# Peptides against a protein of PDB entry 3OIQ: the designs that were tried, part 61

Target 1, 212 residues: chain A of PDB entry 3OIQ
Amino acid sequence: KNRIFVSSSKDFEGYPSKAIVPVQFVALLTSIHLTETKCLLGFSNFERRGDQSQEDQYLIKLKFKDRGSERLARITISLLCQYFDIELPDLDSDSGASPTVILRDIHLERLCFSSCKALYVSKHGNYTLFLEDIKPLDLVSVISTISTKSTNSSKHSSSELISECDLNNSLVDIFNNLIEMNRDEKNRFKFVKLIHYDIELKKFVQDQQKVL

## One batch from the design tools (peptide; made by RFdiffusion4, then SolubleMPNN)

Design b1_p16_1_s4 (from b1_p16_1, 9 letters changed)
Fold by OpenDDE base, seed 2:
Structure b1_p16_1_s4 (fold): chain B 212 residues (1-212), chain A 16 residues (1-16)
Amino acid sequence: as target 1 above (212 residues)
Amino acid sequence: SEVEELFSEVEVLQPI
């Protein structure tokens, strides 16, 4: 089955009941929830949804049913946090109890751009997104991709052609949404409060603000 | 089956 690129988590409201649909999206990591029984990742593109929370617009479940899936979930979180310089408590507690990790509002300190592959699974009017794959994206690479309007369709192999246009449009939309949040005095998000706020990000934001 | 397992694990997830 072809994988569907998703630009908005509202698209799932139109999806079939009792279906399995492979999907892909790009979003910012907003939350991590690891307990003894569950592992969830929250993502957002910060699309305006009226008075609804802009956090966790994509809730992604990791398989967490046996020691093998639990170990894979913990390794996935550890590697993701290492890539984004997110401080975690030591997940390797010698005490045999898996530590609980609950992180929220990650986007207030770090822009963690991620390309996610998931299975949309629906039943009885409800759905769950199950993680299949996650690729962290480097911020400098994201800025370069948006700035360089890649007219060069590099001949990438024919098996999972997500349109380079769909990825670029979603990355632009995320930055536009962040610029609007930064301009809102009531919004907690501010670019200058990001731990990795540098001259390159500052210049990029200033140049994007002139187009909006 | 793996498909039946996925359908059994469908839940309403709330924001964290």
Scores: peptide ipSAE 0.431, ipTM 0.922, DockQ to the pose 0.831
Fold by OpenDDE base, seed 5:
Structure b1_p16_1_s4 (fold): chain B 212 residues (1-212), chain A 16 residues (1-16)
Amino acid sequence: as target 1 above (212 residues)
Amino acid sequence: SEVEELFSEVEVLQPI
């Protein structure tokens, strides 16, 4: 089955009540939940949803049913946090206790752009997204991609009909939503509070603010 | 089957 690019987590409201659908989306990492029994990642594109939280719009479950899947989940979190320079408690504690990690509001300190592949799995009107793959995206590369409107139709011969346009549109939409949040005095999000707020990001935000 | 396992593991996830 072809993988579906998802621009909004509201798209899932229209999905079949008993299905397995391969999906892909791009969003910011907002939360990490690792316990002894579960591993969840929260993502958001910060779409306005009325009174609903703008965080964790995509709740992604990692397989966490045996020692092999648990190890893979821990490695996945460690690699993501290393890539984004997120401080984690030592996950390799020789004490045999699986460390509990609960991180929230990650987007307030770091813009962690991620391309996620997941399985949408539904039953009885409920669904769960299971992580298949995650690619962290470099912020400089994201800014460059938006700025250049990459017309590089590199014919990568693989059966994923994800248009370069869908990726670019989602990245633009995320930045537009962040700009709106930054303009809202009640919103906790501010670009100037990001740990990695530099002259390049500042210039990019200022230039995008003139187009909106 | 792996498919049946995935269906069994569907839950309502709460925000973190």
Scores: peptide ipSAE 0.433, ipTM 0.922, DockQ to the pose 0.820
Fold by OpenDDE base, seed 3:
Structure b1_p16_1_s4 (fold): chain B 212 residues (1-212), chain A 16 residues (1-16)
Amino acid sequence: as target 1 above (212 residues)
Amino acid sequence: SEVEELFSEVEVLQPI
């Protein structure tokens, strides 16, 4: 079955009430919830949903049912946090207590762009997204990708290009949403409060703000 | 928590 690219978490409202659908999206990591019994990742593209919270629009479950799946979930979180410079408590504490990690509002300090592959699984009108694959995206690479594609409207028709166009459109949409949040005085999100706010990001935001 | 509320709405399905 072809994997469906998802540009909005609202797309799932139109999905079948009993289905298994391979999906792919790009979003910012907003939350991590690791306990003794569950592992969840929250993501958002910050699409406006009226007065609803713009956080955790994509709630992704990791398999957490046996020692093997638990270990894989912990390794996945550790590697993501290492990639994004997110400080975690030592997951290997000799205390025999399973480490609990509850991080929220990650996007207020770090832009953690992630390309996710998941299984949409629905039953009785409810659904769960199960993580299949995750690729962290480098912010410099995201900025460069958005900046360079404004000039190359020429030549190639292949199925790989659809996925690349969809990815880039979603990255642009995320930045546009963040710019709108940054302009809103009531919104907690501000680019200048990001730990990694540099001259490159500043220039990129200033240039994008002139087009919006 | 908002994540726990969202999780309570999410059915614990197994992928086939």
Scores: peptide ipSAE 0.268, ipTM 0.826, DockQ to the pose 0.129
Fold by OpenDDE base, seed 1:
Structure b1_p16_1_s4 (fold): chain B 212 residues (1-212), chain A 16 residues (1-16)
Amino acid sequence: as target 1 above (212 residues)
Amino acid sequence: SEVEELFSEVEVLQPI
């Protein structure tokens, strides 16, 4: 089956019951939930959903059934946090209690752009997204990709034709949503409160604000 | 099967 690019988490409301659908999306990491029994990642594109929280629009489950899958989940979280400069408590504590990690509102301090591959699995009118793959995206690369009109349809023959257009459109939509949140005095999100807020990001936001 | 396993793990996830 071809992998479906998902631009909105609302798309899942129209998805079939009792199905497995490979999906891909790009979003910001908003939360991490690692307990003794579960590993979840929250992502959002910050699409407006009325008065509902704009966080965790994509809840992604990691396999966490046995020591092997638990280890893989912990390594995945550690590598993501290392990439995004997110401080974790030492997961390697010799004290036989598996450390619990609950991080929320990650987007208020860091823009953690991620390209996620997942399995949509539905049953009994419910669904779960299972993580298959995650690629963290560098913010400088994201800014560069949006700023350069990607006129280079270089026909690089890799069999994953996710339209470079779909990725770019979703990245633009995320930034536009963040700009709207930044303009809202009631919204906690502010670009100037990001730990990595620099001259490049400032200039990009200022230039993007003139197009909106 | 791996497919049956995935269907057994479907749950309602709540925001964190």
Scores: peptide ipSAE 0.433, ipTM 0.922, DockQ to the pose 0.839

Design b1_p16_2_s1 (from b1_p16_2, 6 letters changed)
Fold by OpenDDE base, seed 4:
Structure b1_p16_2_s1 (fold): chain B 212 residues (1-212), chain A 16 residues (1-16)
Amino acid sequence: as target 1 above (212 residues)
Amino acid sequence: SKEDEELFSEVENLSL
């Protein structure tokens, strides 16, 4: 089956019941939920949804049913946290309990851009996104990608062009949404509160703010 | 497939 690029988590409201659909999206990592029985990743593009929370618009389940899947989930979390410089809480190593990690509002401290591949699986009016693949994106690379593509229509194949345009549009939309959140005095998100807020990000945000 | 039936069995309404 061809993989569908998803620009909004609202697209899933129109998806068929009792289906398996390969999907792809780009979003910010907003939460990590690892318990003894479950592993979830929350992502958002911060699309405005009225009074609904803008966090965790994409809830992705990792398989967590056996020692092999649990190990893969823990490795995935560890690698993501290592890549984004996310401090994991001290795993109570002295209790023979599985390490519990509950992180929320990650986007308030770190912009963790991620390209996700998932299986949309629906049944009985519910759906679950199952993680197939995750690629963390470097913020400098994201900024560079948005900044350069205003000028270069490079002659790639029509199928590669669509996927690349969709990715860029979604990255631009995320930044636009973050700029709006930053302008809102009631919103907790502020670019200047990001741990990695630097001159490059500052300049990029200032330049994007002039286009909005 | 057997894998599809497994995935369908694991569908839940996810909330944090």
Scores: peptide ipSAE 0.534, ipTM 0.943, DockQ to the pose 0.688
Fold by OpenDDE base, seed 2:
Structure b1_p16_2_s1 (fold): chain B 212 residues (1-212), chain A 16 residues (1-16)
Amino acid sequence: as target 1 above (212 residues)
Amino acid sequence: SKEDEELFSEVENLSL
C-alpha cells in the first residue's frame, strides 16, 4: 500500500474503523513518555482546534513488549535526544530498574522538527499510531527549505514520494502556527525563550511575520 | 497475518 502524507491529525477521524494504513507526517516533538511498560512520543503541528490542547496531537507508540523492543525504544529515545540536545537521565542504569522518563512541553525550549513514518492501526472506533521510522530535521535546513521554495525536482524514485510540496506546506503551516502562538500574550510559547534562539531564526521569523 | 493480529490486539486509546 502507498504511504499517505498526513497534514492534520484530524484526518484520522475519517479513516476506517478496522484498518492498517501506512502514514507519514512532519511535526514538532512535544513530549517523551518512557515507563516500565510503555513508550510514547508526542508530536504537534499546533493546528488550532478550538479549546483543545495543541500539544501531543500525534501520539506515537513504540513497541515495548519484550527486551529487544524495549532496548530499541530506549536507543531511539537516546539518539533523538542527543540530536536535539535534550538532557535525559542515564537510561543505562546498572540498578536493573529501567528509569522512568517523562518530558512535556519540549517545544517551549527547543524546536524539534521530525519526519515520522507510522502505521495507523484501528479497531472498534479506536486507533493507535505505531512508529516505523523517525528522521530528525535540522532547523537551519528547515528554514532554508521554506525560504528557497526549492523547485528542485530531485529525481527520487516514484515509490516513496511524499511530494516535496506536502513537506514544504506542512513546515510553513507549523511556522505560521508558532508565529500566531508567539503573538498571543496568553500562549506560553515565545521564540525568544528558545535555548537555540539565534540571529538566523530571529531574521526568518521577522520576515515570515511580514507576510502574515 | 500474525503480525496484523498482534497490531490489532495492541490498539488502545493513548493518553499521557
Scores: peptide ipSAE 0.533, ipTM 0.942, DockQ to the pose 0.660
Fold by OpenDDE base, seed 5:
Structure b1_p16_2_s1 (fold): chain B 212 residues (1-212), chain A 16 residues (1-16)
Amino acid sequence: as target 1 above (212 residues)
Amino acid sequence: SKEDEELFSEVENLSL
């Protein structure tokens, strides 16, 4: 089945009931929820939804049914947090109790751009997104990609229907939404409060603000 | 498939 690129989590409102649809999106990591029984990742593109929270627009479930899937979920979280320089409690505690990790509002301190592959699974008017794959994206690479409007038509095999345009448009939309949040005095998000706020990001934001 | 049936059994409204 062809994978569908998703630009908005509202797209799922139009998706069929009782379906399994492979999807892909790009968003910021906003939350991590690891308990003894569940592993969830929250993502957002910060699309304005009226009075709805802009956080956790994509709730992604990791398989967490047996020791093998639980271990894979923990490794996935550890690798993501290592990549984004997110401090976690030691997940390898010899005490046999898996530590509970609850992180929220990650985007207030770090821009954790991620390309996610998931299965949309629907039943009885509900849906769940199951993680298939996650690729963390480097912020410098994201900035470079947006700035160059790279038409690198590298003919990667015709099986991934994701146009380079869809990825680039989604990254631009996320930055535009963050710029709007930064301009809102009531919004907690501010670029200058990011731990990794540097001269490059500052310049990029200033240049993007002139186009909006 | 058995895997599809399993995925359909695990559909829930997620909240944090």
Scores: peptide ipSAE 0.535, ipTM 0.943, DockQ to the pose 0.654
Fold by OpenDDE base, seed 3:
Structure b1_p16_2_s1 (fold): chain B 212 residues (1-212), chain A 16 residues (1-16)
Amino acid sequence: as target 1 above (212 residues)
Amino acid sequence: SKEDEELFSEVENLSL
């Protein structure tokens, strides 16, 4: 089955009530929920949903059934947090208690762009997204990708059926949504409050704001 | 498949 690129978490409202569908999306990491019994990642593209919260629009479950899957989940969280400079408590503490990690509103401090592959699995009107693969995206690379594609149709036939157009459109949409949130005085999100807010990001945001 | 049955058994309405 071909993997479906998902631009909106609302797309799942139209999905079959009993299916397994491989999906892919790009979004910002918004939350991490690691307990003794489950591991969840929250993501958002900050698409406007009326008066609903724009956080955690994609809830992704990691397999957490046995010691092997639990270890893989913990390693995945550690590697993501290391890549994004997110401080975690020591997950290897000799205390024999599995460390609990509950992080929310990650996007208020760090823009953690991630390309996710997941299985949409539905049953009895419910669905769960199971993580298959995650690729963290470098912010400088995201900015460069958005900035350069305004001018060059480079036909790179990369044999991975990720429409480079769908990825870029979603990255642009995320930034546009963040710019709108930044303009809203009631919204907690502000670019100037990001820990990694630099001259490059400032210039990029200022240039994008002139087009919107 | 057995794997599909396992995935279908783990479907839950996720909330944080």
Scores: peptide ipSAE 0.531, ipTM 0.942, DockQ to the pose 0.685

Design b1_p16_2_s2 (from b1_p16_2, 5 letters changed)
Fold by OpenDDE base, seed 2:
Structure b1_p16_2_s2 (fold): chain B 212 residues (1-212), chain A 16 residues (1-16)
Amino acid sequence: as target 1 above (212 residues)
Amino acid sequence: SAEEEELFSEVENLSL
């Protein structure tokens, strides 16, 4: 089955009931929820949705049924947090109690761009997104991709062409949404409060603000 | 398939 690129989590409102649809999206990591029985990742593109929370627009479930799936979920979270320099409590507690991790509002301190592959699964008017794959994206690489109009259509083989255009458009939309949030005095998000706020990000934001 | 039936059994309204 062809994988569908998703630009908005509203697209799921139009998806069929009792279906399994492979999807892909790009978003910022906003939350991590790891308990004894459940593992969830929250993502957002910060699309304006009236009075709805702009956080956790994509809730992704990791399989967490047995010791093997639990171990895979914990390793996935550990590697993701290591990549983004997110401090976790030691998941290796010698105490047979599985550590609980609840992180929210990650985007207020770090821009954690992620490309996610998931299965949309629907039943009885409800849906769940199950994680298949996650690729963390480097911020310098994201900035370079937006700044350089990638005119190099590298002829990579036609079988999984999520358009390089769809990825680039989603990255631009996320930055535009963050710029609008940064301009809003009521919004908690500010670029200058990011732990990794540097001269390159500052320059990129200033240049992008002149186009908006 | 058994895997599809498993996935359909795990569908829930996710909240944090």
Scores: peptide ipSAE 0.555, ipTM 0.946, DockQ to the pose 0.657
Fold by OpenDDE base, seed 4:
Structure b1_p16_2_s2 (fold): chain B 212 residues (1-212), chain A 16 residues (1-16)
Amino acid sequence: as target 1 above (212 residues)
Amino acid sequence: SAEEEELFSEVENLSL
């Protein structure tokens, strides 16, 4: 089955009520929920949804049914947190207690861009996204990608180019949404509060603000 | 497949 690129989590409202569909999206990591019984990752594009939370628009389940899947989930979280400089409690505590990690609002401190591959699985009017693959994206690379492609809108041809356009459009949309959130006095998100807020990000935001 | 039936059994309405 071909993998579908998803630009909005609203796309799932039109999906079959009983299906397995491989999907891909890009979003910001917003939450991590690791307990004794489940592992969830929350992601968002911060698409405006009226009064609905803009956080956790994509809830992704990691398999967490046996020691092997639990280990993979813990490794996945550890590697993501290491990549994004997110401090975690020691997940390898010899104390026999499964470490609980509940992080929310990650985007308020760090822009954790992630390319996710998942299985959309639907049954009885519900769906679950199961993680297949995750690629953390470097913020400098994201900024560079957006900045460079604003000049090259002239190559129509091949299935590989569609996926690259979709990725860029989604990255632009995320930044535009963050700029709107930053302008909103009621929104907690502010670029200047990001731990990694630097001159490059500042300049990029200022340049994007002129286009909006 | 057995793997597909497993995935269908694990479908839940996720909330944080």
Scores: peptide ipSAE 0.557, ipTM 0.947, DockQ to the pose 0.686
Fold by OpenDDE base, seed 1:
Structure b1_p16_2_s2 (fold): chain B 212 residues (1-212), chain A 16 residues (1-16)
Amino acid sequence: as target 1 above (212 residues)
Amino acid sequence: SAEEEELFSEVENLSL
């Protein structure tokens, strides 16, 4: 089955009530919830949803049923946090207590761009997104990709055409939403409060602000 | 498939 690129988490409201649909989206990591019984990742593109929280628009479940799936979930969280320079408590503690990790508002300190592949699974009017794959995106690479309107339609073979256009459009939309949040005095998000706020990101934001 | 039946059994309304 072809994987569907999802630009909005609202698209799921129109999805079948009993289906398995492979999806892909790009969003910022906003939360990590690892307990003894579950592992969830929250993502957002910060689309305006009226007065509702713009966080955790995509809730992704990692399989967490047995020692094998639990180990895979912990490794996934560890690798993501290592990539984004997110401090975790030591997960390798010899104390047989499963470490609990609850992180929220990650986007207030770090822009953690991620390309996610998931299974949309629906039943009885509910759905769950199950993680299949996650690719962290480098911020410099994201900025370069948006800045260079890549007219390079690399003729990658027709079966995995998530269009480079869909990815680029979603990245632009995320930045536009962040710029709007940064302009809003009531919004906690500010680019200058990011730990990794540098001259390159500053220049990029200033140049994007002139187009909006 | 058995894997699809398993996935359908794990559908929940997720909240943080």
Scores: peptide ipSAE 0.556, ipTM 0.946, DockQ to the pose 0.683
Fold by OpenDDE base, seed 3:
Structure b1_p16_2_s2 (fold): chain B 212 residues (1-212), chain A 16 residues (1-16)
Amino acid sequence: as target 1 above (212 residues)
Amino acid sequence: SAEEEELFSEVENLSL
């Protein structure tokens, strides 16, 4: 089956009540929930949902049913956190209690852009997104990708180019949503509060704000 | 498949 690119987490409200659908999206990592019994990742594109929270719009479950899947989940979390400079407790600590990690509001300190592949699985009006693949995206690469597309109208027709257009449109939408949140005095998100806020990000945000 | 039935058994309404 072809993988569906998802631009909004609201798309799942229209999905079949009993299905397995391979999906792909790009979003910011907003939360990590690792306990003894489950591993969840929260993501958001910060699409306006009326009065609903803009965090954790995509809840992704990692397989966590045996020692092998648990180990894979812990390695996945460790590698993501290492890539995004997120401090974690030692997950391999010889002290017989598996460490619990509960991180929320990650986007307030770090822009953790991630391209996710998941299985949408639905049953009895509920759904779960199971992680298949995750690619962390470098912020400099995200900024460069958005900035360069304003000039290259190259008509190449291949199925791979649709995925690249969808990815770039979603990255633009995320930045536009973050700019709106930054302008809102009631919103906790501010670019100047990001730990990695630099001259490049500042310039990019200032240039995008002139187009919006 | 057995794998599909496993996935359908693990469906839950996720909340943080």
Scores: peptide ipSAE 0.554, ipTM 0.946, DockQ to the pose 0.690

Design b1_p16_2_s3 (from b1_p16_2 with F3E Y8F)
Fold by OpenDDE base, seed 4:
Structure b1_p16_2_s3 (fold): chain B 212 residues (1-212), chain A 16 residues (1-16)
Amino acid sequence: as target 1 above (212 residues)
Amino acid sequence: SEEEEELFEEVEDLSL
């Protein structure tokens, strides 16, 4: 089955009931919820949804049924947190109790861009997104990709070109949404409060702000 | 498939 690129979590409102649809999106990691019984990752593109929370627009479930799936979930969380410099409690604690990790508002401290592949699975009017694959994206690479959008029509296959355009559009939309949040005095998000706020990100944001 | 049926059984409202 062809994987569908999703630009908005609202697209799922039009998806069929009792279906399995492979999807892909890019978003910021906003939350991690690891308990004894479940593992969830929250992502957002910060689309304006009226008075609804802008966090966790994509709630992704990791399989957590058996020791193998639980181990894979813990490894996935550990690797993501290592990549983004997110401090976690030791998940391998010899105490026999699996540590509970509840992180929220990750985007207030770190921009954790992630390309996610998931299975949309629907039943009885509900859906769950099951994680298939996750690729953390380097912020410098994201900035460079957005900044270079004007020059390289490399002759890739028509399918690869569509996916690259969709990815790049979503990355721009995320930054535009973050710029709007940063301009809003009521919004807690501020670029200057990011732990990794550097001269490159500062310059990029300042240049994008002139186009908006 | 059996794997697809397992996924359908695990569908939940994840609204936090």
Scores: peptide ipSAE 0.468, ipTM 0.925, DockQ to the pose 0.693
Fold by OpenDDE base, seed 3:
Structure b1_p16_2_s3 (fold): chain B 212 residues (1-212), chain A 16 residues (1-16)
Amino acid sequence: as target 1 above (212 residues)
Amino acid sequence: SEEEEELFEEVEDLSL
């Protein structure tokens, strides 16, 4: 089956019951939930949904059913946190209890852009997104990608062009949503409160604010 | 497939 690019987590409201659908999306990492029994990653594009929370719009389940899948989940979390410079408690604690990690509101401190591949699986009116693959995106690379697309339609193959267009449109939409949140005095999100807030990000946000 | 059946058994309501 072809993988579907998803621009909104509302798209799942129109998805069939009792189906398996390969999907791909780009979003910010917002939460990590690792317990003894499950592993979840929260993501958001901060699409406005009325008075609903804009956090955890994409809840992604990692397989956590046996010792092998648990190990893979812990390695995945460790590698993501290392890439985004997220401090984790030591997962190798000498106490034979698996450490619990609950992180929320990650986007308030760090912009953790991620390209996710998942399986949408639905049953009895419910669905779960199972992680297949995750690629962390570098913020400098995200900024450069948005900034350079204003000038060069290089003729690449039609299938690669669609995926690159969908990716870039989603990255622009996320930044526009973050700019709107930053302008809202009631919203907790502020670019100046990001740990990695630098001159490059400041300039990029100021230039994007002139287009909105 | 057996793998598809396992995925259908692991479906939960993750709505908070």
Scores: peptide ipSAE 0.464, ipTM 0.923, DockQ to the pose 0.743
Fold by OpenDDE base, seed 2:
Structure b1_p16_2_s3 (fold): chain B 212 residues (1-212), chain A 16 residues (1-16)
Amino acid sequence: as target 1 above (212 residues)
Amino acid sequence: SEEEEELFEEVEDLSL
């Protein structure tokens, strides 16, 4: 089956009630939930959804059934947190108790752009997104990609029909949503409160704010 | 497939 690029988690409301659909999206990491029995990652595009929380618009389940899947989930979380400079408690504690990790509101301190591949699985009107692959995106690379309207269709003729346009549009939409949140005095999100707020990000935000 | 059946059994209403 062809992988579908998803621009909004509302797209899932139109999906079949009993299906397996490979999907891909780009979003900000907002939460990490690791317990003894579950591993979940929350992501958001910060699309305005009325009175609904703008966080965890994409809730992604990692398989967590056996020692092998649990190990893979822990390694995935550790590598993501290392890439984004997120401080985690030591997950390798010899004490036989798997550490519980619950992080929320990650986007208030760090912009953790991620490209996710997942399986949409639906049954009886519910759905779950199962993680297949995750690629963290470098913020400088994201800013560069948005700033350079890359009309350069790189001739990579591999039939992964994820339009470079869909990726770029989603990245622009996320930044536009963050700019709107930054302008809202009631919203907790502020670019100046990001730990990694630098001169490049400041300039980019100021230039994008003039176009909106 | 057996793997698809397992995925359908693991579908839950996920809340944080």
Scores: peptide ipSAE 0.471, ipTM 0.927, DockQ to the pose 0.651
Fold by OpenDDE base, seed 1:
Structure b1_p16_2_s3 (fold): chain B 212 residues (1-212), chain A 16 residues (1-16)
Amino acid sequence: as target 1 above (212 residues)
Amino acid sequence: SEEEEELFEEVEDLSL
């Protein structure tokens, strides 16, 4: 089955019941929930949803049912946190206690852009997104991708390539949403409060704010 | 498939 690029988490409201649909999206990591029994990742594009929270618009489940899946989940969390410079407690502590990790509002301190592949699985009117693959995106690369009008439509018609346009549009939409949040005095998000707020990000935001 | 049946049994309402 072809993988569907998802630009909005509202798209899932129109998805079929009792289905398995391979999907892909780009979003910011907003939360990590690792307990003894569950591993969840929250993502958001910060699309406006009225009075609803803009966090965790994509809630992604990692398999966590046996020692093998639990190990894979812990490795995935560890590698993501290492990439984004998120401090975690030691997940491999020989103390026999499975470490509980609950991180929220990650986007208030770090912009953790991620390209996610997941399986949409639906049953009885509910759905779960199961993580298949995650690629963390470097912020400098994201800024460069948006700033360079991608003239390289690689004409490689392989049925698995997300349109470079879909990726770029989603990245632009995320930044536009963050700019709106930054302008809102009631919103907790501020670019100047990001730990990694540098001259490049500052310049990019200032230039993007002139287009909006 | 058996793997698809396992995924269907692991579906939960994660709408927080």
Scores: peptide ipSAE 0.467, ipTM 0.923, DockQ to the pose 0.770

